# Peptides against a protein of PDB entry 5K2M: the designs that were tried, part 150

Target 1, 273 residues: chain A of PDB entry 5K2M
Amino acid sequence: MRIGITYTVLRREEMAIKERAGEFGEVVMLHEDDLLFPGNYDLDVVIIRNVSHFKALYTARLFESEGIPTVNSSRLIFEAGDKLFATLRLAGKVPVPEWKAALSEGGALRVPDSLGYPLVSKPVFGSWGRLLAKVNDRDSLEAVLEHRKWMKNPLYGIHYFQEFVEKPGRDIRSYVIGGEFVGAIYRYSNHWITNTARGGKAEPCSDPEVEELSVKAWEAFGEGALAIDIFESEKGLLVNEVNPNMEFKNAARVTGADMAGKLVEYAVEVAKT

## One batch from the design tools (peptide; made by RFdiffusion4, then SolubleMPNN)

Design b2_p23_1_s4
Fold by OpenDDE base, seed 2:
Structure b2_p23_1_s4 (fold): chain B 273 residues (1-273), chain A 23 residues (1-23)
Amino acid sequence: as target 1 above (273 residues)
Amino acid sequence: SEAEKLLEQLEKDEEELEKNLHS
């Protein structure tokens, strides 16, 4: 078996995936600079680890055009990696924060009529809490909307809002691969934006409700490997978002779960189907 | 790329933060 791994930067995750993939066959590391299509690649499966959502999406689709399956698939990357599209999938299966989408400034200005304040403004794409804004009032909403007008990417004109969820100084990140719950962590932060990549403490999360909810959230998509962000709210557990290009170094370290191995095992299964 | 440099810096900052949290 020949396993491709596409990457932008060799992180701990990519190194772990490479190591585990070597147990199943020949590993072909493919930096973004190595990718040219059409390329007639001789691979049985490709694990997509490009940092950019769009680069990951297009890379997956390009390999699929060569008849090579990818983990994750371009379909999953597309649907799960867009916060709004992910919400559309999730909302039918699991509890999610209340949300509104608007396609104009005039529409966005009416969002508080439905959700009230405070709001969270999110871009539909992006990672590490970039361009998240807590919108406490009308003046803040107008400021966010004004800034969006000057952003060059037209996707910033897609206005996605959630209710602000009060969290107990932490959130949960869980991991589901091929429908199997692999593990979960608490991410602690004194800021309303929780992210381990910003220096938050991580601890193991062993909660059967989190496990059940995580599997249900994965079932909304029905394939692949997902990291799932869950909030502990006064309303109970809420699935905030999913990530089809998951970072797991902290979760693997804290839980001891073989996330890289599980990802490779799933990729090998995909290659055989 | 500037994005790669930013990622490398974020990883370094995270490693430093992890070291500081475990110290």
Scores: peptide ipSAE 0.015, ipTM 0.468, DockQ to the pose 0.043
Fold by OpenDDE base, seed 3:
Order: sequence, then C-alpha cells, then structure tokens
Structure b2_p23_1_s4 (fold): chain B 273 residues (1-273), chain A 23 residues (1-23)
Amino acid sequence: as target 1 above (273 residues)
Amino acid sequence: SEAEKLLEQLEKDEEELEKNLHS
C-alpha cells in the first residue's frame, strides 16, 4: 500500500500520521510545492493535511480525478469546511445554534428580527475565529456589514449569523473518524472565542452525551474524519461547527487517544473499498 | 484575481499564525 500525505507545514499531526502510516505501507510525503496535476501518482489513498480549506478541497478533488481516494474526500471538505453548508447538514440531525443566512445587506439587516441580539456574524470560511463578530446592537451590525461590503472576496457577501451562545468559559472539541468516536476535550478560554492555540487549557471530556451527539453529527455527513465543536448551553449541547482539517495535537496529548492511528486506519479502509 | 490574492494572503496569514501558535 502506498499512502500519500499532502501538507503545507509539517506539524506534529503530520509527523504522527506519517509515523503511523509507515506501519501500513510506503508513505509518500507531498508538500504543496510538489503537487502538479495532472500527474501520474502511484498512490492507493491520500491523506489531506493542507492547511488551507480551499487548497485541501482542490487537492482532494484533483487526486479523486485520477482515481485516488482521499481522506477527507472533496465532498466532505466542501460540505464540512463551509460553516453554512455544514449547518445545513447538521441542522437536520443534531441541535445547532439558531442561525440565519442572508444574501444581501438588506436581508442581513432583518436577521435580528428573528435571532435578536446579541448575535454572531461568521464568514462561511476561515479558521480560528477569524472575522467572527459578536454583534450586540444595530450599530454594530451595520458596521460589520459595511466592512464586509468592502471585502474583495465574494464569499464575504454571504451573511451567516448565529445566536450568541453563552458558554461556561469552555467549549468541547470531539473527534469522530469513520463513524467511531475517538475522543473529546474541553477547551478553556477567557474569551468568547474559545481557541486552545491562544493559551487555552485542554482537559479530557468523558461525557456519554457528547459521544452520542458527536457520532450523530458525523452521521450528518456520513464519511471521513471530523473534529466537532460543541457548545454547552442552557438549551443543552449544541453542535456549532465541524472541521474536516483536524488539529489534534492537544487532544491526542490530553486524551491519550491515537488519533493519528485512527486516521490512518480509516485511510487504509478507504483505500480498500 | 484579487480574490485569489486575498485567499493566498489569508492562507499565508493562517500559516504564519499556525507557526506562531505551534512554536
């Protein structure tokens, strides 16, 4: 078996994936600079570890066009990596924060009529809370919309909003790979945007409700490896978003779960189907 | 395109952020 691993930066995750993949066959590391298509790649499966959502998406689709399956698939990356498309999948299966989408400024200005304030403005793409805005009032909404109007990427004209969820100073990140729950962590933050990368503490999360909800959230997509972000709210657990480009260094460390191994095992399974 | 340049810049910013967060 020949396992490709595409990457932008060789992180701890990519090193762990490489190491575990070596137990199953020959590993071919493919930096973004090495990727040219069409190419005659001799690979049974490719694990997609590109940092960029769009690079990951296109890389996956390009390998698929050559008959090489990818983990994650381009379909999954497309649907899960877009916050709105992910919400559309999730909302039919699991509790999600109340949300609205508007396709114009005029539409966006009516969102508070249904969601109220405070609400959260999100771009449909982007990582680590980039361009998330807590919108407390009309003036703040108008300011966010004005700024979005001058952003050059047309995707910023897709207005996605959620209710603001009060969190207990933490959120939950769970991991489901091939339909199997692998583990979960609490991510602590003093900021309303919880991100472990900004000095947040991570602790193991052992909650059967989180496990069940995480699997159901994965089932909304039905394939691949997903990190699932869950909020603890007064309404109960809410699935906020999913991430098809999993960072798991902290989660693996804290839980002791072999996330890299599970990912590789799933990729090997995909290669055999 | 300007959109592509923006995406590239956003990617670079993400990469830099990742490097800074993983250092």
Scores: peptide ipSAE 0.016, ipTM 0.485, DockQ to the pose 0.068
Fold by OpenDDE base, seed 5:
Structure b2_p23_1_s4 (fold): chain B 273 residues (1-273), chain A 23 residues (1-23)
Amino acid sequence: as target 1 above (273 residues)
Amino acid sequence: SEAEKLLEQLEKDEEELEKNLHS
């Protein structure tokens, strides 16, 4: 078994994946600078750990074009890494926050007629809460839309909105790999944007409802390794988003779950199919 | 922190890649 691992930065996660992969076969670490296509890669599977969503997507697709399966697949990265496409998958299987998409400024200005205020404006791509805006009124909406006009990326012209969900000072991040629930954590924050990278405390989450919902959310995509962000709301649990490029350092530390091992085991299974 | 600087750089790299993919 020859296992490739693509990466941008050697984080704790990549080190853990490398270590566990070594138990199953030969490990080939592939920094982004090492990647050139078409290539002659002698690999049975590639674990995709590129930090950039688009680099991860293209890397996966390039290996797949050479007959090498990837974890995650380019399909999964594409669908799960786009907030709108992910919402479309999720909305058919699990509760999600109320949402609207508009393809013009004129359409976006009508979103409050359906969702009311406050709203959350999200780009369809991006991580770590970048360009999330809480929109409390018409003036704020107009300002967000005005700023979007001057952004160069045409994807910023796709206006994605959610209802603002009042959270109990925390959210939930769960992990499902190959359809198996691996673990979950609470992420605490005093800010409406919960991000553990910004100094949030993490605690174990042991809730059967979270486990069941997380598996159902994974089943909306039907493959791979996903981190799942869940909100606790007055309406119950809501699946907010999924991440096909999961960070798990804090979750592994807090839960004791062998997330790196589970990811490698799944990659080995994929290599054998 | 080094981690925050790394995240900021990764954010910039992602933005640059996005610009290049859509230019």
Scores: peptide ipSAE 0.018, ipTM 0.471, DockQ to the pose 0.065
Fold by OpenDDE base, seed 1:
Structure b2_p23_1_s4 (fold): chain B 273 residues (1-273), chain A 23 residues (1-23)
Amino acid sequence: as target 1 above (273 residues)
Amino acid sequence: SEAEKLLEQLEKDEEELEKNLHS
């Protein structure tokens, strides 16, 4: 077994994946600078750990074009890594926050007619709560839309909105790999954007309802390794988003779950199929 | 923290990359 690992930066996650992969076979670390295509890669599977969503997507697709399966697949990265595409998968399977998508400013200005205020404006791509805006009123909506007009990336012209979910000062991040629930954490923050990377505290989450919902959310995609962000709301648990390029350092530390090992085990199984 | 600085740098790098890929 030859396992490739693509990466941008050797984080704790990549080091853990490397270490665990070494137990299953030969490990080939592939920095972004090492990636040229077409290439002659002698690999049975590649674990995609590029930081950038787009680099991860294209890297996965490039390996797949050479007959090498990836974890995650380019299909999964594409569908799960876009908030709108992920919502389209999730909405038919699990409870999600109420949402609207608009393809123009004129469309976006009508979103409050259906969702009311406050709203959350999200870019369809990006991580760590970047460019999330709580939109409390019409003036704030107009301001967000005005700023988006001047953003160079055309994807910022895709307007994705959710209802604002009142959270109990925390959210849940769970991890499902190959359909198996691996673990979950609470992420605490006094800010409406909860992220442990932004100085939030993490605690273990042991809730059977979270486990069941997490697996169902994964089943909406049916493959790969996903981090799943879940809100506790007055309506019950809501699946907010998924991440096909998961950070798990804090979750692994807090839960003691061998997330790196589970990821490698899944990659090995993918290589055998 | 060092971790926060790394994260901020990664965010900037990703933003720059996204701008470059879609420009």
Scores: peptide ipSAE 0.014, ipTM 0.452, DockQ to the pose 0.069

Design b2_p23_2_s1 (from b2_p23_2, 7 letters changed)
Fold by OpenDDE base, seed 4:
Structure b2_p23_2_s1 (fold): chain B 273 residues (1-273), chain A 23 residues (1-23)
Amino acid sequence: as target 1 above (273 residues)
Amino acid sequence: MEELRERLRKLVEELGKELEKEF
């Protein structure tokens, strides 16, 4: 078995995946600069670890075009990595924060008529809480919409909004790989945006309701490896978003779960199907 | 040595985040 690993940067995750993959077969590390298509890749599966969502998506689709399966698949990366498309999958299976999408400024200006204030403006793409805005009033909404007009990427013209969820100074990140719950953590922050990549504390989460909800959220997509972001709200647990390009260094460290091993085991299963 | 490796790792992680900003 020959296992490809595509990467932008050798993080702790990519080092752990490489080490664990070496137990199952030959490992081929593929930096983004080494990727040229069409190509003659002698690989049984590719683990996609590109940092950029779009680089990961296109890399997965390019390997799939050569008949090489990927973890995650280009389909999963596409559907899970877009916050709006992920919400469309999740909303039919699990509780999600109330949301609205608008395709114009004039549409976006009517979102508060349904969601009220405060609301959260999100880009449909991007990580680490980039370009998240808490919108408390009309003037703030108009300012966010005006700034979006000057952003070069057309996807900034897709207006995605959620209700503002009051959280207990934390959120939950769970991990589901191949339909199996691998682990979960609490992410603590004094800011309304909870993210351990921004210096938050992580603690283990052992909650059967989180495990059940995490598996149901994964079943909305039905394949691959997902990190799942869950809010504790007055309405109960809400699935906020999923990530097909999971960071897991903090979760692996805190839980002791072999997330890299589970990802490799799943990639080996995918290679055999 | 270990402190320098941890600083280098943080720098690499920050660079990875900057690279994601370029799409």
Scores: peptide ipSAE 0.022, ipTM 0.582, DockQ to the pose 0.023
Fold by OpenDDE base, seed 2:
Structure b2_p23_2_s1 (fold): chain B 273 residues (1-273), chain A 23 residues (1-23)
Amino acid sequence: as target 1 above (273 residues)
Amino acid sequence: MEELRERLRKLVEELGKELEKEF
């Protein structure tokens, strides 16, 4: 068993994955600078830990083209790492925040007719609450759309909106790996963007409803390792998004769950199929 | 030594966030 681990930056997660992978097989660390394709990689499976969504997606697809399975697969990274594509999967299985997509400024300007205000504008890609805007009125919507028009990446022309969900000063991050619920945390913040990467406090979440909903959210994709973001709303629990390139350092520390071990165990099972 | 390691770790985590902004 030879386990590749691709990475951009050696974070605590990649160190933990490396350490746990060493208990199951030989570990090959692959920095982005080590990746050239086509290549002769003697690997049974690759754990994808590239920071960029697109680099992770292309890296997974390139290894799969060499006959090497990846965790996560390029299919899962593609479907789960795009907020709109993830919403399309989730909406048929679990409660999600009300959403609209528009493909033009003129379409986007009509979104409030359906969702009202306040809105949340999201890019379809990216993490850590980058380019999230709370849109309270028409003037704010026009400003967000004008700024998006001058952004060079054509994906910024895909206008994705959600209802603004009033949260109890926290959200939930759960983890499902290979269909098994591994754990969950509350992420506290005084800001409407809850993210532990922005200095939020984390606490354990032990809720059977969160566990059941998290597994159902994972089943919308049917493979891999996902972090699942859940909102506590007046309408009940809502699955906001999933992440196929999860950070888990805070969750592992707070819950005591062996998330790195569970990810490696799943990668070893993928290598045997 | 531990303080320097923790400062370096925070810098690496911050750089990881900046790298994901570019791609």
Scores: peptide ipSAE 0.023, ipTM 0.575, DockQ to the pose 0.022
Fold by OpenDDE base, seed 5:
Structure b2_p23_2_s1 (fold): chain B 273 residues (1-273), chain A 23 residues (1-23)
Amino acid sequence: as target 1 above (273 residues)
Amino acid sequence: MEELRERLRKLVEELGKELEKEF
């Protein structure tokens, strides 16, 4: 078995994946600079660890075009890595925060008529709570919309909004790989944007309702490895978003779960199908 | 050695975040 690992930066996650993959076969590390298509890579599976969502998506699709399966697949990266497309999958199976999408400013200005204030403006792409805005009033909405006009990427013209969810100073991040629940953590923050990458504390989450909801959220996509962001709300548990290019160093440290091993085991299963 | 490893880890993490902003 020959296992490819594509990467932009050799993080703790990529080091752990490389180490665990070495137990199953030959490991081929592929930096972004090594990637040229069409090519003959002679690989049974590729684990996609490119930092960019778009580079991960295109890399996966390029390997699939050569007949090499990827973890995650280009389909999963596409659907899960876009916040709006992920919401469309999730909303059919699990509770999600109330949301609206608008394709024009005139549409976006009517969003408060249904969601009220405060609401959250999100870009459809990007990580670590970048370009999230808590919009408390109309003046703030108009300002966010005005700024979006001058942003170079046309995807910033896709207006995605959620209700503002009051949280107990934390959120939940769970991990599901191949349909198996691997673990979950609480992420503590005094800011309305909870993220461990912003200096938030992480603690183990052992909740059967979180486990069940996480598996159901994964089943909305039906393949691959997902990190799942869950809110504790007055309405109960809400699945906020998923990540098909997960960071897991904090969760692995806090839970003791072998997330890198589980990812490699799943990639080995995909290679055999 | 441990302090240098932790500084390098932070730099790699910051670089990864900047790279994801450009793509």
Scores: peptide ipSAE 0.021, ipTM 0.582, DockQ to the pose 0.023
Fold by OpenDDE base, seed 1:
Structure b2_p23_2_s1 (fold): chain B 273 residues (1-273), chain A 23 residues (1-23)
Amino acid sequence: as target 1 above (273 residues)
Amino acid sequence: MEELRERLRKLVEELGKELEKEF
């Protein structure tokens, strides 16, 4: 078996994936600079670890065009990596924060009529809480919309909003790979944006309700490896978003879960299908 | 040694954040 691993930067995750993949076969590390298409890649599966969502999506689709399966698939990257498309999958299966989407400023200005204030404005793409805004009032909404008019990417014209969820100074990140729950962590922050990449503390989460909800959230997509972001709310657990290009170094360290091994095992299963 | 590894880790994380700003 020949396992490709595409990457932008050799992070702890990519090093761990490489090491574990070596137990199953030959490992071919493919930096973004090595990726030329069409190509003659002799690979049974490719693990997609490109940092950019769009580069990951296109890389997956390019390998699939050569008849090589990818983990994650281009379909999963597309559906899970877009917050709105992910919400559309999730909302039919699991509790999610109340949300609205608008395709114009005039539509966006009516979102508070349905959700009230405070709102959370999100771009449909992007990681680490970038361009998240807590919108407390009309003036703040107008400011966010005005700034978006000047953003060059047309995807910033897709206005995605959620209700603001009051959280207990933490959120949950779980990991589901091939339908198996692998582990979860609490991410602590004094800021309404909880992210360990912003210096938040991580602790193990051992909650059967989190495990069950995480598997159900994965089943909304039905394939691949997902990190799942869950809120603890007064309404119970809410699935906020999923990530098809997960960082797991903190979760692996804190839980002791072999997330890299589970990802490789799943990729090997995909290669045999 | 550990401090340099931690600085390099932070730099890689920052670089990852910058690379994700590039579409």
Scores: peptide ipSAE 0.021, ipTM 0.592, DockQ to the pose 0.023

Design b2_p23_2_s4 (from b2_p23_2, 9 letters changed)
Fold by OpenDDE base, seed 1:
Structure b2_p23_2_s4 (fold): chain B 273 residues (1-273), chain A 23 residues (1-23)
Amino acid sequence: as target 1 above (273 residues)
Amino acid sequence: MEELREKLEKLVEELGEKLSKEF
């Protein structure tokens, strides 16, 4: 078996994936600079670890065009990596925060009529809480919308909003790979944006309700490896978003779960189908 | 050594964040 690993930066995750993949077969590390298509890649599967959502999406689709399966698939990256498309999948299966999408400023200005204030403005793409805004009032909404008009990417004209969920100073990140729950962590933050990359503490989460909800959230997509972001709310657990380009260094460290091994095992399974 | 590893991990995260800004 020949396992490709595409990457932008050799992070701790990519190192762990490489190491575990070496136990199953020959490992071919493919930096973004090594990727040229069409190519004659002799690979049974490719693990997609590009940092950019769009680079990951296109890389996956390019390998698939050559008959090489990817983990994650381009379909999963596309649907899970877009917050709105992910919400559309999730909302039919699991509890999600109340949300609205608007395709114009005039539509966006009516969102508070249904969600109220405070609300959260999100870009449909992007990671690490980038361009998240807590919108407390009309003036703040107008400011966010005004700034979006001057942003060059047309996707910033897709206005995605959620209700503001009051969280207990933490959120949950779980990991589901091939339909198996692998582990979960609490991410602590004094800020309404919880992210371990921003210096938040991580602790193990051992909650059967989180495990069950995480699997159900994964089943909304039905394939691949997902990190799942869950909120603890007064309404119970809410699935906020999923990430098909999961970072897991903190979760692996804190839980002791072999997330890299589970990802490789799943990729090996995909290669055999 | 641990401090240098943490600094390097933070730099890699910041680089990842910068690279992710390029879409």
Scores: peptide ipSAE 0.025, ipTM 0.653, DockQ to the pose 0.024
Fold by OpenDDE base, seed 2:
Structure b2_p23_2_s4 (fold): chain B 273 residues (1-273), chain A 23 residues (1-23)
Amino acid sequence: as target 1 above (273 residues)
Amino acid sequence: MEELREKLEKLVEELGEKLSKEF
């Protein structure tokens, strides 16, 4: 078995994946600079670890075009990596924060009529809380919309909004790989944007409701490896978003779960199908 | 050693954030 691993930066996750993949076969590390298509890749499966959502998506689709399966698939990366498309999958299966999408400024200005204030403006793409705005009032909404007009990417013209969820100073990140719950963590933050990369403390989360909800959230997509962001709200648990290009170093450290191994094991099973 | 790892991890995260800002 030959296992490709595509990457932008050799992070702790990619090192762990490489190490575990070596137990199953030959490992081929593929930096973004090494990727040319069409190519003659002799690989049974590729683990996609490109940092950019779009690079990951296109890399996966390019390998798939050559008959090489990927983890995650381009389909999963596309659907899960877009916050709106992910919401469309999730909303029929699990509780999600109330949301609205608008395709124009005039539509976006009517979102508060349904969601009220405060609301959260999100780009449909992006990680680490980039371009998230808590919108408390009309003036703030107009400012966010005005700024988006001057952003060069047309995807900023897709206006995605959620209700603002009051959280207990933390959120949950769970991991589901191949339909198996692997683990979960609490991410503590004094800021409404919770992210361990911003210095948030992580603690193990051992909640059966989180496990069940996480599996159900994964089943909305039905394949691959997902990190699932869950809010503890007054309404109960809400699935906020999923990530098809998960960081797991903090979760693996805190839980002791072999997330890299589980990812490789899943990739090996995908290679056999 | 842990402090250097944390600094390096933070740098890699910041680099990842910068690289991910490039579409």
Scores: peptide ipSAE 0.027, ipTM 0.663, DockQ to the pose 0.024
Fold by OpenDDE base, seed 3:
Structure b2_p23_2_s4 (fold): chain B 273 residues (1-273), chain A 23 residues (1-23)
Amino acid sequence: as target 1 above (273 residues)
Amino acid sequence: MEELREKLEKLVEELGEKLSKEF
């Protein structure tokens, strides 16, 4: 078996995936600078670890065009990596925060009539809490919409909003790979945007309700490896978003779960189908 | 050695986050 691993930066995750993949076969590390298509790649499967959502999506689709399966698939990256498309999948299976989408400024200005204030403005793409805005009033909404007009990417013209969820100074990140729950962590933060990359503490989460909800959230997509972001709200657990390009260094360290091993085992299964 | 490894891991993580700010 020949296992490709595409990457932008050799992080702890990519090192762990490489090490574990070496137990199953020959490992081919592919930096973004090494990728040219069409190409003569002799690989049974490719694990996609590109940092950019769009680079990951196109890389997956390019390997699939050569008849090489990818983890994750270009389909999963596309549907799970877009916050609105992910919400459309999730909302039919699991509790999600209340949301609205508008395709114009005039539509966006009517969102508070249904969601009220405070609300959260999100771009449909992007990670690490980029361009998240807590919108407390009309003046703040108008300011966010005005700034969006000057953003050249047409995807910034897709207005996605959620209710503001009051959280207990933390959120939950769980991991589901091939339909198996692998583990979960609490992420603590003093900011309304919880992210461990911003200096938050991580602790193990052992909650059967989180495990069940995480598997149901994965079943909305039905393939691949997903990180799942869950909020503890007054209404119960809410699935906020999923990530098809997961970071797991902190979760693996805190839980002791072999997340890299589980990802490689799943990629080996995909290669055999 | 361990402090240098941790510092390098943190730098790679910060660089990864900066690169991830590109679309």
Scores: peptide ipSAE 0.028, ipTM 0.655, DockQ to the pose 0.021
Fold by OpenDDE base, seed 5:
Structure b2_p23_2_s4 (fold): chain B 273 residues (1-273), chain A 23 residues (1-23)
Amino acid sequence: as target 1 above (273 residues)
Amino acid sequence: MEELREKLEKLVEELGEKLSKEF
């Protein structure tokens, strides 16, 4: 078995994946600079670890075009990596924060009529809480919309909004790989944007409701490896977002779960199908 | 050694975040 690993930066996750993949076969590390298509890649499966959502998506599709399966698939990366498309999958199976999408400024200005204030403006793409705005009033909404007009990427013209969820100073990140729950953590922050990459404390989360909800959220997509972001709200647990290109170093450290091993085991399973 | 590793890892993460700003 020959296992490819595509990457932009060799992080703890990529090092752990490489080490564990070496137990199953030959490992081929593929930096973004080494990728040229069409190619002649002798690989049974590719684990996608490109940092950019779009680079990951296109890399996965390019390998798939050569008959090489990927973890995650280009389909999963596409659907899970877009916040709006992910919401469309999730909303039919699990509780999600109330949301609205608008395709114009005039549409976006009517969103508060249904969601009220405060609301959260999100780009449909992006990581680490980039371009998230808590919108408390009309003036703030107008400012966010005005600034987006001057952004060059046309995807900023897709206006995605959620209700503002009051959180208990934390959120939950769970991990589901191949339909199996692997683990979960609490991420603590005094800021309304909770992110462990910003220095938030992580603690183990052992909650059967989180486990059940996480598996149901994964089943909305039906394949691959997902990190799942869950809010604790007055309405109960809400699935906020999924990530098809998970960071797991903090979760692995805190829970002791073999997330890299589980990802490799799943990739080996995919290679055999 | 561990503190230097943590600083390097944080730098790699920050670099990864900057590189991920490429649309």
Scores: peptide ipSAE 0.030, ipTM 0.678, DockQ to the pose 0.023; fails the geometry check

